Peptides against a protein of PDB entry 5Z08. Designs and how they scored, part 56

Target 1, 168 residues: chain A of PDB entry 5Z08
Amino acid sequence: RQKDEWAKKTSSLMKQLDWFIGEHLGAMLAAEELGGPVVGELMEIDPDDLSAGFNAHGKLKKATSQPDLDRRQRRIDDIWGPQDEQGQAHKRKRGADEALAASAEMRDLIEQLMNKLVEAGGDNSATYVEIPRESAAARFLVRSKVAMFHPNDARRLRLVDFGRDLDD
Target 2, 222 residues: chain B of PDB entry 5Z08
Amino acid sequence: GLPRLIDAIEEASKIPAKRRQTPIKPTIEKLTTHLYTHGASPDSLLRLADLLTLRNHLDQASLAAITRNLYPSSTVSDEVVLRFIGALGHGQLKPTLALQALFLRWLVMVYHLLENPGVLGQVYGVLFDLLDTAAIRPQLCHLLALVTRRKHVRPFRIQAILTLSRQTGGDPNLTGLLRVFKNYYPEIIVGDATKGRASAFKHPDPQWRQHLDEIQQRRSEA

## One batch from the design tools (peptide; made by RFdiffusion4, then SolubleMPNN)

Design b1_p11_8_s1 (from b1_p11_8, 4 letters changed)
Fold by OpenDDE base, seed 2:
Parts: C-alpha cells; sequence; structure tokens
Structure b1_p11_8_s1 (fold): chain B 168 residues (1-168), chain C 222 residues (1-222), chain A 11 residues (1-11)
C-alpha cells in the first residue's frame, strides 16, 4: 500500500516535471544555449523576448543587420531573423524546435542522473553520469543545486542526494 | 446539541432545496450560532468538513456561513485538513473556487491548531500546483508562506513562481511567497520580481482570531 | 524505481 502510494506520487511528480520541462524550462534552456540569459540568473525571460536574441552579455540584442559569420550567431540570427510575418513564423518555429531540443536534452539528462542514482545502490561514486558537453541543462541543474560536478572531472555529473543531507 | 444540528443538516443536504419539506436556513442559523458560541469538537469538525467539501444540495451561502463560523474548540486533525485539501482545484465534484478560497483562509487562521502541521508539508506539491488558479491564489500563497520549509524550496518551484509572477504582472502574493523562498536561499536571484509590492501575509481576520482564542481558552479551563 | 528517485530529488 505505501509502495503503491509512493509510486503514484512519484508518477505524478514525474508528470509535473515533464510538464515543467516542456512548458517552461525547455524554452529558457534553449535561450541560454543560444546565448540568452542564464537560467536562474536572469529569471525575467519573456518567451517573446526569446525571439529578439541576446548579446554576449545575455542582454536582448536588437537585430543588427550584420550577418556575423559565427555559426552560433547565425543560428541566433536565423532564430531571430527579420520581423516580417514570414520571419516571425520562422523564428517561432526555430524557437520551438530549440525549446523542444533543450527539453529533450534536459529530460534525457535527468533520466540518466536518476538511473545512475538508482543503480548505485548508495555508492556515491557510482552515481556519476558522463556528459558529452557542459550543456545549459547541466549548468542549470548545478546552479539549482540539484546536481554536482565531480570535483576533478567536469564531464561527470551526479544528483545531489538531498535525502542524505537532510539526515545529517 | 451540535451533533443533532449536524444530523439535521446532513439529512437536508441529501435533498434538493425545492423538495425539502422544511427550510434549512433556520437550522443553519442555529448551527452557526452554536459554532460561534462553543466551537466545533474534532468529531464535529470532521462531519462539517464532509458537508463543506463533498457535493451536496446545500446552497453556497449556507456553506460559506458554516465555513466563516468553523471555530475549532480543540485541535484540527490531519483528516479534517486533508478533506479541505482534497476539495481544492478544478472539477465538477469540487466546491466552488469562492468556497475553496474560504477553506484556504480557514486553514491559515487555524494553522496553529493543527495536530500535525507537517501534513500540509506532505501535500505541498498539491497546493503549489494550484498557484495558477487566480481565485484562490491570495489565500494559497498565504498558506504556502506558513507551510514552506527549506525542503520545499526547489529550483523548479522558484522558476514556476517567477514565470507565474511575470504572467500575472507581479501578483503581490507571488512576490510575498518568493520572498519566503529567498529567506531559505538568499542566493536566489529573483530579479525585479522581489522589488515589487509583496503581501505581508497578515492574519486575514483579527476579530475571528480573537473569538477563536476565547473559545480555545474555555477548553483549557474545562 | 527510476520514478521514485526523481521524486526524492525534488522532495
Amino acid sequence: as target 1 above (168 residues)
Amino acid sequence: as target 2 above (222 residues)
Amino acid sequence: SKELQLLRMFE
């Protein structure tokens, strides 16, 4: 009975997390990946402001006409292209695609982190996930104090075991 | 006594108002007068919680009147709390949002009488997920401000409040709740969301509190 | 279960 209630509660929270990732966090992570504000540092990203692009300092860049040859800047400019109706539709679509990609990355990362935590059976050394890159998702989890990098290897990420820290 | 009044109201609640042989209003007035004078025992509170939270044929004015006079004479059990929490949200079987707001207000006003305040912490997620419901948000934020502990302050909840604060144009109740979160984690960057006017979460009804204290004092003398 | 550990992270 308690196990079933816990399973139901877990399923409910997972659904809520999945919803949160899909509806809110994915877009913010996408903004960060696109050079937007860091999720948790600049909490004031209007999804509509995501469409305007960000400068190197995470501030909303006014669409300056110069095609910076940087692929990332092109991606930003392509996501943030001219404000005509067609350009806005393309911007919205690209923004949606980046948000979906960021959501998928976050979901996958959380799943891996959780799986490793389960598999480790209490061995903290076995809870590390190898990450291919320092993604916005990984940085967000670390800034949020939900995850920690390995002290000697920034490619290894683990969940913070809040249950153990509360028992101390 | 109070049990007999509750019996009469329970029976009347099963019957549509148009089919009742006797008007229920005089019985409701007797109940509310009794509650005002003596309060409700734990057993009576549970029965009244069921009348208030379960779908029945009582009119909204009667339900509101009972809720406004729902003075506990003793403690409030987890079961009573969970009845009110279970009545929150959207659904055809749920009480009206106006009545839900009164329930949340009641929980705020009787928070110090809960047998186990931790029960609200256990259902924190359920309460938090209702913050988007504008009609109950003021009382919900107040209750969450009382219930919130460090364990509840999570990044996703911080972000959810910030997002909702932007969407609502900076609801003072959300700003107030965010300040409570910041008390546990001062490093939370809340930006301009905390610069706005925040609710102080003052007691909703000082007169109700005073009267509750008088009822509770009689219990300690008995 | 994987779901249970996710809950603990958010509890």
Scores: peptide ipSAE 0.010, ipTM 0.285, DockQ to the pose 0.333; fails the geometry check
Fold by OpenDDE base, seed 5:
Structure b1_p11_8_s1 (fold): chain B 168 residues (1-168), chain C 222 residues (1-222), chain A 11 residues (1-11)
Amino acid sequence: as target 1 above (168 residues)
Amino acid sequence: as target 2 above (222 residues)
Amino acid sequence: SKELQLLRMFE
């Protein structure tokens, strides 16, 4: 009974997390990856706001076209760049694509972290996921105190074991 | 006068040191003494910028000595600024990174004398893209700290600084620049990158500043 | 348990 309630609660929470990642966190993480506000300090970045760019007041500004910057820079400049009509549709699409990519990265990272935690069977040394880069997703989890980096290796991330603190 | 000294150095710069009929060092010393005493007019400053930024046969010590004494007697034109900016980065035809660092330091020290400070804002991307060049990073961050406006603080640049800060083990100059960015966007979480010591971007040479002020004051009295 | 704790952080 308690296991089933726990399983249901876990499932419900996972669905809520998935929803939160998809609806809110993905866009915010994308904004952070794009060098926008860090998630947790700016709570409400609409994907449309990401596409419109930020003005001198931290609000959405109309961007001017500089051409030849790097692909990620283009994505950011496209998100934060000038709103011409055709550019707006492409910007919205790119903003959506970046949000989707960030959402996918967060989901994958969470899945890996959870899987490693389960597989480790209580061995903290085995709970580390090797991350290819310090993503906005990884940073968010660390800032949220959900995950922690290995003390000596910032490429290794693990979930904070909140359960051990409850059993002690 | 200064123009004649520049003429002599320009001619000497076309000839390899071993093939010069006369040593250039005494002429360089006269030039640097003149610059120290009187500064450089806008026209002379442009000519000197060309000597400093274009590939020639002048030795690095001479170029550095000129740069260290490059006191503007008046304003600094956009053209002069762009000569120095164009000389930045990697390339066989570009000045040494050590000399580029001196140019950036000079731009910091004369920033208040620019005819159009906005010119540096227009080339902000060029400057920013050089942050990975360790040899010029300290002076580059200082210049960027002066030049940065809200329009320059873009998500990709924030991320680029954060990434580079991690890669460099938290370079204090990058942390300082990131603090400047955060002044425009307080919501930028710098994370652990801000926990480090940040550069305060103090004036790089107070004595040079004082001497510049003396030269500039003479202009206002004329 | 940890999934639940992660999720509690979002509550």
Scores: peptide ipSAE 0.009, ipTM 0.276, DockQ to the pose 0.056
Fold by OpenDDE base, seed 3:
Structure b1_p11_8_s1 (fold): chain B 168 residues (1-168), chain C 222 residues (1-222), chain A 11 residues (1-11)
Amino acid sequence: as target 1 above (168 residues)
Amino acid sequence: as target 2 above (222 residues)
Amino acid sequence: SKELQLLRMFE
């Protein structure tokens, strides 16, 4: 009975988490990846603002032609074609695509972290996931104190085991 | 000598590992052994900084091994410093954040050997704007703690640290940096964000420091 | 518990 209630509760929580990732967090993470505000600042990021890109101050960059901008920023600038109706549709689509990508990355990262925790059987050294890059998703989990980097290797991320601190 | 080893690695770095005629690992081991024994001259440091910071076909383990053995035999030039600073941040052309953390750690450990420590003060804004990057934040805060002067402690940066501290749930490294700021302006209200444990910014590697001192001592005797 | 903490960040 308790296991079934726990399983149902866990399933419900996972569904809520999946919904939240898809509806809200993905767009916010995408904004952060694009140089927007860090997730946790209560800034209403309009999806339309994601398409505009952010300057070094986290403000929407106006389309000025500086050549040496990093490929991600070029993708954003290439999104700022002329403000015709087709340009707005492409902006919205690209913003949606980046949000979907961020959502997928967050889901995959959580899954890997949870799987490694289960597989490790209590060995903290075995709980690390190798991450190919520091994503907004990884940073979010660390800021939230849900995950931590390996002290000597920033490519290794693990879930914080909150259960151990309760037994002391 | 060291220049010939660097030449060989530079040439190998242009070629994908699968297309190399000879394995690079033995040459990397010779390089790291030489660096450990003799250190690197300013000219060699610049060449190695380019190998570490520019996109090439060297594997991450080799880059990390070179960085861990990057003992200066003399001073560190502004140009070398700027190579490492220019390699920081997000981007497809940037080194991995793990490697960037090693670069920042290296800059902390060689700070006293900089020809012009003021160069880091000139790029203070660039460093400060990277504090949101969690993977490099510990070393970045340590470096900023060394570099920070009164001119850098501005209201907007105080607010930025306070905001980021709230968002991170009170990162000890940010708390440590905020304490450094408070040393210049005691009136800074640190609020509840600083009630937490602060980093002491201890030397990252005492053994590395000792070995560096031995290499530096040999130069003073010549 | 961890899933709950993630969810609490969203509440």
Scores: peptide ipSAE 0.008, ipTM 0.282, DockQ to the pose 0.064
Fold by OpenDDE base, seed 1:
Structure b1_p11_8_s1 (fold): chain B 168 residues (1-168), chain C 222 residues (1-222), chain A 11 residues (1-11)
Amino acid sequence: as target 1 above (168 residues)
Amino acid sequence: as target 2 above (222 residues)
Amino acid sequence: SKELQLLRMFE
């Protein structure tokens, strides 16, 4: 009974996490990879916001009527985005593609981290995943205190095992 | 030889200073003298990197002395680099921020000896996220100035530097790093943040460089 | 195994 309840709760949490990754986190991670705000500083990035680009302050272009902000933002958009309508469409498509890629990367990373944690059977040395690069996904997990780098190898990442701290 | 000195220090590092049968200072002095004269092989560098980055019972003065004399006789492996990068940041198991600053300074001074300079580019975000740590910021900005490539210059990082520059009142090291970014994207609007003095990221220790070159030259002649 | 159940949750 308790194992079945735990399995159901875990399944529910994983579904919620997958939803969160797909609907929110992927776009935010993509924004970070594309040079937008760091995930966790801006909670709501609409995919449309990725298309609008980020101002020199990494803030979403709110349609704020101030002409000087618009000039700075136009310059950043001119640097990072195509200026024409075709360019805007390409930018939107690229933003969506990057959000999907970031979502996939986050899912894969979480899966690897969880699998290693389970496989390790309590051996902390075996819980590390080798990461090919430092991604927005990896950084997010570390900033969120969900994961940590190996103290001696920045290419190795593991989940923080909160369960052990409760049994001691 | 150097391996025997490292063995003795490794064993001593496991024991609190008050419980050691013999003082470690003479052995540290022999080690640093040897390093100054001959440098460290890749294998010795890795062992020394572990002694410097892992929590042990060595005193801060000894760790700093080893770091100041950590002349590579050859190349610096990715593994050695990653040990030092992994030692950065805040935490109870991390070295002191003062020692971390020495590690970053060392990485700057040996950057041209890295087997794969690209390894630092792979951990660029780890380094970049530490820019808010004032104690290591000067050396960190210098290292980032060497490591930065076009792929690392992203809008969020530009913004992060701009924000931090404002918060710090225009730290010259941040201004210097922002100028490096601007070399890749000249159109970056840095506003008032660049009106200030920028660090030129000069070599941290010309004497250390000269001595390193002498050690490296002896190897090429052997 | 608990591992196979976690893997199945991502499928």
Scores: peptide ipSAE 0.008, ipTM 0.269, DockQ to the pose 0.064

Design b1_p11_8_s2 (from b1_p11_8, 4 letters changed)
Fold by OpenDDE base, seed 1:
Structure b1_p11_8_s2 (fold): chain B 168 residues (1-168), chain C 222 residues (1-222), chain A 11 residues (1-11)
Amino acid sequence: as target 1 above (168 residues)
Amino acid sequence: as target 2 above (222 residues)
Amino acid sequence: SLEKQLLRMFE
């Protein structure tokens, strides 16, 4: 009974996590990878916001009427985005593609981290995943205190095991 | 030889200073003298990196003395680099921020001896996220200035530096790093943040460099 | 538990 309830709860959480990654986190991670705000500082990044670009403060351009902020941001958008309508469409498509890529990377990383935790059978040394690069996904998990780097190897990442602190 | 000195220090590092039968200071002095004269082999360098980065009972003065004399006799492996990078940041198991600053300074000074300089590029975000830590920022900016490539120059990092520069009142090291970014994207609008003095990221210790070159030259002749 | 960690991410 308790194992089945745990399995159901875990499945529900995984579905919620997958939803969150697909609907929100992927775009935010993509924004971070593309040079947007750090994930967790901005909670709501609409994919359309990725297309609008980020101001010199990493804040979404709200259509605020102040002409000088618009000039600076236009220049950043001019640097990183094509200026023409075709360029805007390419920028939107690129933003969507990057959001999908970031979502996939986050899902894969979480899956690897969870699999290693299960396989390790309580051996903390076996819980580390080797990461090929530091990604926005990896950084997000560390900032969220969900994962941690190996103290001696920044290429190795593991889930924080909070379960041990409750049994003591 | 150097391995025996490291063995003695490793064993002493497991024991609190008050419980040691013999003072470790003479052994540390022998080690630092040996390192100054001959440098550290790749194997010895890894062992010393562990002593410097892992929590043990060595005193901060001894750790700093080893770090100041940590001359590679050869190349620096990815593993050694990653030990020092893994030691950065805040935490109870991390070395002191003062020691971390020495590690970053060391990485700057040995950057040309890295077997794979690209390893630092792979952990670029780890380094970049530590820029808010004032105690290590000068050396961190210098290291990032060496490591930065076009792929690392992203709008969020530009923005993060600009924000932090404003918050710090225009730290010259951040301004210097922003100039490095601007070399890859000249169109970056840095606003008033670049009107200030920028660090030139000069070599931290010319005497240390000269001595390193002498140690490296002896190996090429052998 | 991993569950509590995930819950903290969604809080």
Scores: peptide ipSAE 0.009, ipTM 0.264, DockQ to the pose 0.076; fails the geometry check
Fold by OpenDDE base, seed 2:
Structure b1_p11_8_s2 (fold): chain B 168 residues (1-168), chain C 222 residues (1-222), chain A 11 residues (1-11)
Amino acid sequence: as target 1 above (168 residues)
Amino acid sequence: as target 2 above (222 residues)
Amino acid sequence: SLEKQLLRMFE
């Protein structure tokens, strides 16, 4: 009975997390990957300001006319390109695609982190997931103190066991 | 006594107001007077929680009057708490949002009398998911501020509050809740969301608290 | 499933 209630509760929590990733976090992570505000640092970005793109410091870049040949800037400009109806539709589609990609990356990362935590059976050394890159998703989890990098290897990420830290 | 008054109201609650042979208002007034004078026992609280949370034919003014006089004479059981939590949210079978706000306010005011305060921590997710409901948000944030522990402060909840704070133009109650989160994790980057005016989550009704204390004191002397 | 794994993390 308690196990079933716990299972239902965790299922509910997972659905809520999945919903949150899909509806909110994915878009913000996509914005960060596109050079937008760091998720949790820049709280005041109007979705409309996202359309203007961000400088290397995550500040709103005024649409300067020079096509910066940087593929990332092009991606930003393509996502945030001219506000004509066609440009807005392409922007919305590309923004949606990036949000979906970021959502998928976050879901996959969380899944891997959770799998490793379960598989480790209490061995903290076995809880590390190897990440191919420092993604916005990985950075978000670390900033949020949900995950930690390995002290000597930034390619290894683990969940913070909040349960153990409360027992100390 | 109180049980007989509850019996009469339970029976009246099954019948539409237009079909009642006797006006219920005098019985409600007797109930609220009794509650004000003596409080409600755990058994009476459960029965009253059912009257308040289940769909019946009682008018909103009567339900609000009962809720405003719902002084526990003893402790508040998990079952009573769960009745009120189960009544929250949107739905045709749910109480009005105005009444839900009164329930949340009541839970805040009786929080120290809960038999198991941990029960609210167990339903934390249910409460947290209702933060988008503007009508109950002030009382909900206050309750969450009391209930929040380190285990509840998760990245997705931090981000949800931040997002909702932006969407609401910096609701002081959300800012207050975010400050509570930051107390558990000072390293949480909350940006300008914490620079705004935050609710202090003061006791909603000092007079109600004083009267509750008087009722509770009589229990300890008996 | 992610759901079963999250379930185990909260056990």
Scores: peptide ipSAE 0.014, ipTM 0.280, DockQ to the pose 0.201; fails the geometry check
Fold by OpenDDE base, seed 4:
Structure b1_p11_8_s2 (fold): chain B 168 residues (1-168), chain C 222 residues (1-222), chain A 11 residues (1-11)
Amino acid sequence: as target 1 above (168 residues)
Amino acid sequence: as target 2 above (222 residues)
Amino acid sequence: SLEKQLLRMFE
């Protein structure tokens, strides 16, 4: 009974998490990846705002020619050619695409982290996921104290096991 | 004395070099020699800060020479600091980026002589926003490393450094600044951006430091 | 648990 209730709660939580990732967190993570505010400082990001880019303060940039755009940001500016009516539609679509990409990255990362935790069978050394980059998603999980990096290798991320600290 | 030399340079600075009756270079050399020997009083330091930061007809070599010899004989006031900070960034009325880098280097070297180090903390945002300016970034990161307190380490600034580090291919100065941030928030993930050699923010000029200490010691004995 | 931490993030 308690295990079944736990499984139901876990399932419900995962659904809520998936919803939150899709509806809110994805856009915020995309903003962070694009040089916007760190997740938690901006409560709501319009996908249209993602298309405008962010200044060094994490505020929405007006369309200023930024010379040293990150490859993703350069790709953003290259796609943001002159503001013709067609350009605005492409800009909105791109903001949505970046939010979707960030959502997918977050979902995939959580899935990998959970799978490794289950597969490890209690071996903490086997719970690490190799991450290709330090993503906004990875940073968010660490800031939230949900995940931690390997002490000697920042390319290895694992879930924080809160269950063990209660049994000692 | 130093005030008379400053007077002569101030008057010459109002006139284009081609219209000056006398070459200014000998007066600049006298000024720099005096500064090297005795340093600048707070009042003289303010006047020199205005000469260095305000648009005038002095040549870049003269301005650089004054800046390299700008030894304070005493403390550095908030007003002097703010003159140099106000001169930073892009603009037609601002000093060259090369001269701005010298100003930032100077602020690093005299940081321990500031009457109120907190003044730099108040303008932290202004300084931080200039990190994208490659020409001044090394000295700016060093100054920020000295000035940074927990209140300045905000999530958006962490992200800004991380982003800029990626864009610059891991500038060692940015990595160094990020390490300073991490001292306040150990949970900051620096990832591959910190795998590079970070700047240790060593004193920019040990000989200049030694000479400054000698000038400062003469004041304490008086 | 991860679940409780994730829940706290959504609170």
Scores: peptide ipSAE 0.017, ipTM 0.281, DockQ to the pose 0.104; fails the geometry check
Fold by OpenDDE base, seed 3:
Structure b1_p11_8_s2 (fold): chain B 168 residues (1-168), chain C 222 residues (1-222), chain A 11 residues (1-11)
Amino acid sequence: as target 1 above (168 residues)
Amino acid sequence: as target 2 above (222 residues)
Amino acid sequence: SLEKQLLRMFE
């Protein structure tokens, strides 16, 4: 019974999380990856704002100064393509695609973290997922206190086990 | 009730222990028992914050006992937060550093009950400037890890943490705070300062959290 | 709860 309730709650939480990732978090994570505001500073990022790019202060860039940041930031230069109607549609589509990619990355990371937690059988040392990069998704989970980095290895991430303290 | 207990302690706090007609310890025990059972209302929290932060004749053990049982029954106002922040640092009129560490720990544990979490962001500079105080640094770094936003991650603060990390031999709490900063600006070159052990900033007291949740739940049902 | 922490990040 308690396991089934936990499974139902977990499933419900995962559905809510999936919805939240798809509707809100994906766009915000995409904005962060594109050099935009960190998730939690801007509650509502219009996909159109993603197309405008962000300055070093996380504010919408006006057309002039593009600092050459990471590979995803270079895609912002492609977003500043011609102001024709087709260019705007392509910009909106690219913003949506980046939000979708960020959503997928977050979902995959959460799934890996949860799977490792289950597989570890209570061994905290076995709960770490190796992350290929410090993504916006990984950073978000750490800021949220949902996940934590290994104290000696920032490439290892694990879920914070909030439940262990309830079973003791 | 709780207000009457606070009244008695406020009056006793004005008088040196040796000049009190009655021992205050039994009243402190009644207060802490009441706080443990029912928590403190916003009004009671403010009065208790004044007792904890203002110079008076209460003993350190009593002040620590009140702080350890300072369960909010509801929200924590900006005014209460500012009382505790104002009590931080060095000064003859300020609480002991041990008590300040308990205040910071309390703020971490009740962060989710703040009426306006942004109030801590407004006093971010005050908190940050206290990082050199070793006695409160662990709890201070934990609180800053919760409070930090992009606007707070400035070059001078990055450099200040890096400098302090070198001076302290790589304090894990500072390394943890640098990782939080790096979450806002991945391009921050933290060098060897991040290769060390970092604090995970785990909840400082899971039992206290559980008991707080029970107190909070009872209010939602009333 | 994780939900409350997530919700607060979005407040």
Scores: peptide ipSAE 0.010, ipTM 0.258, DockQ to the pose 0.100; fails the geometry check

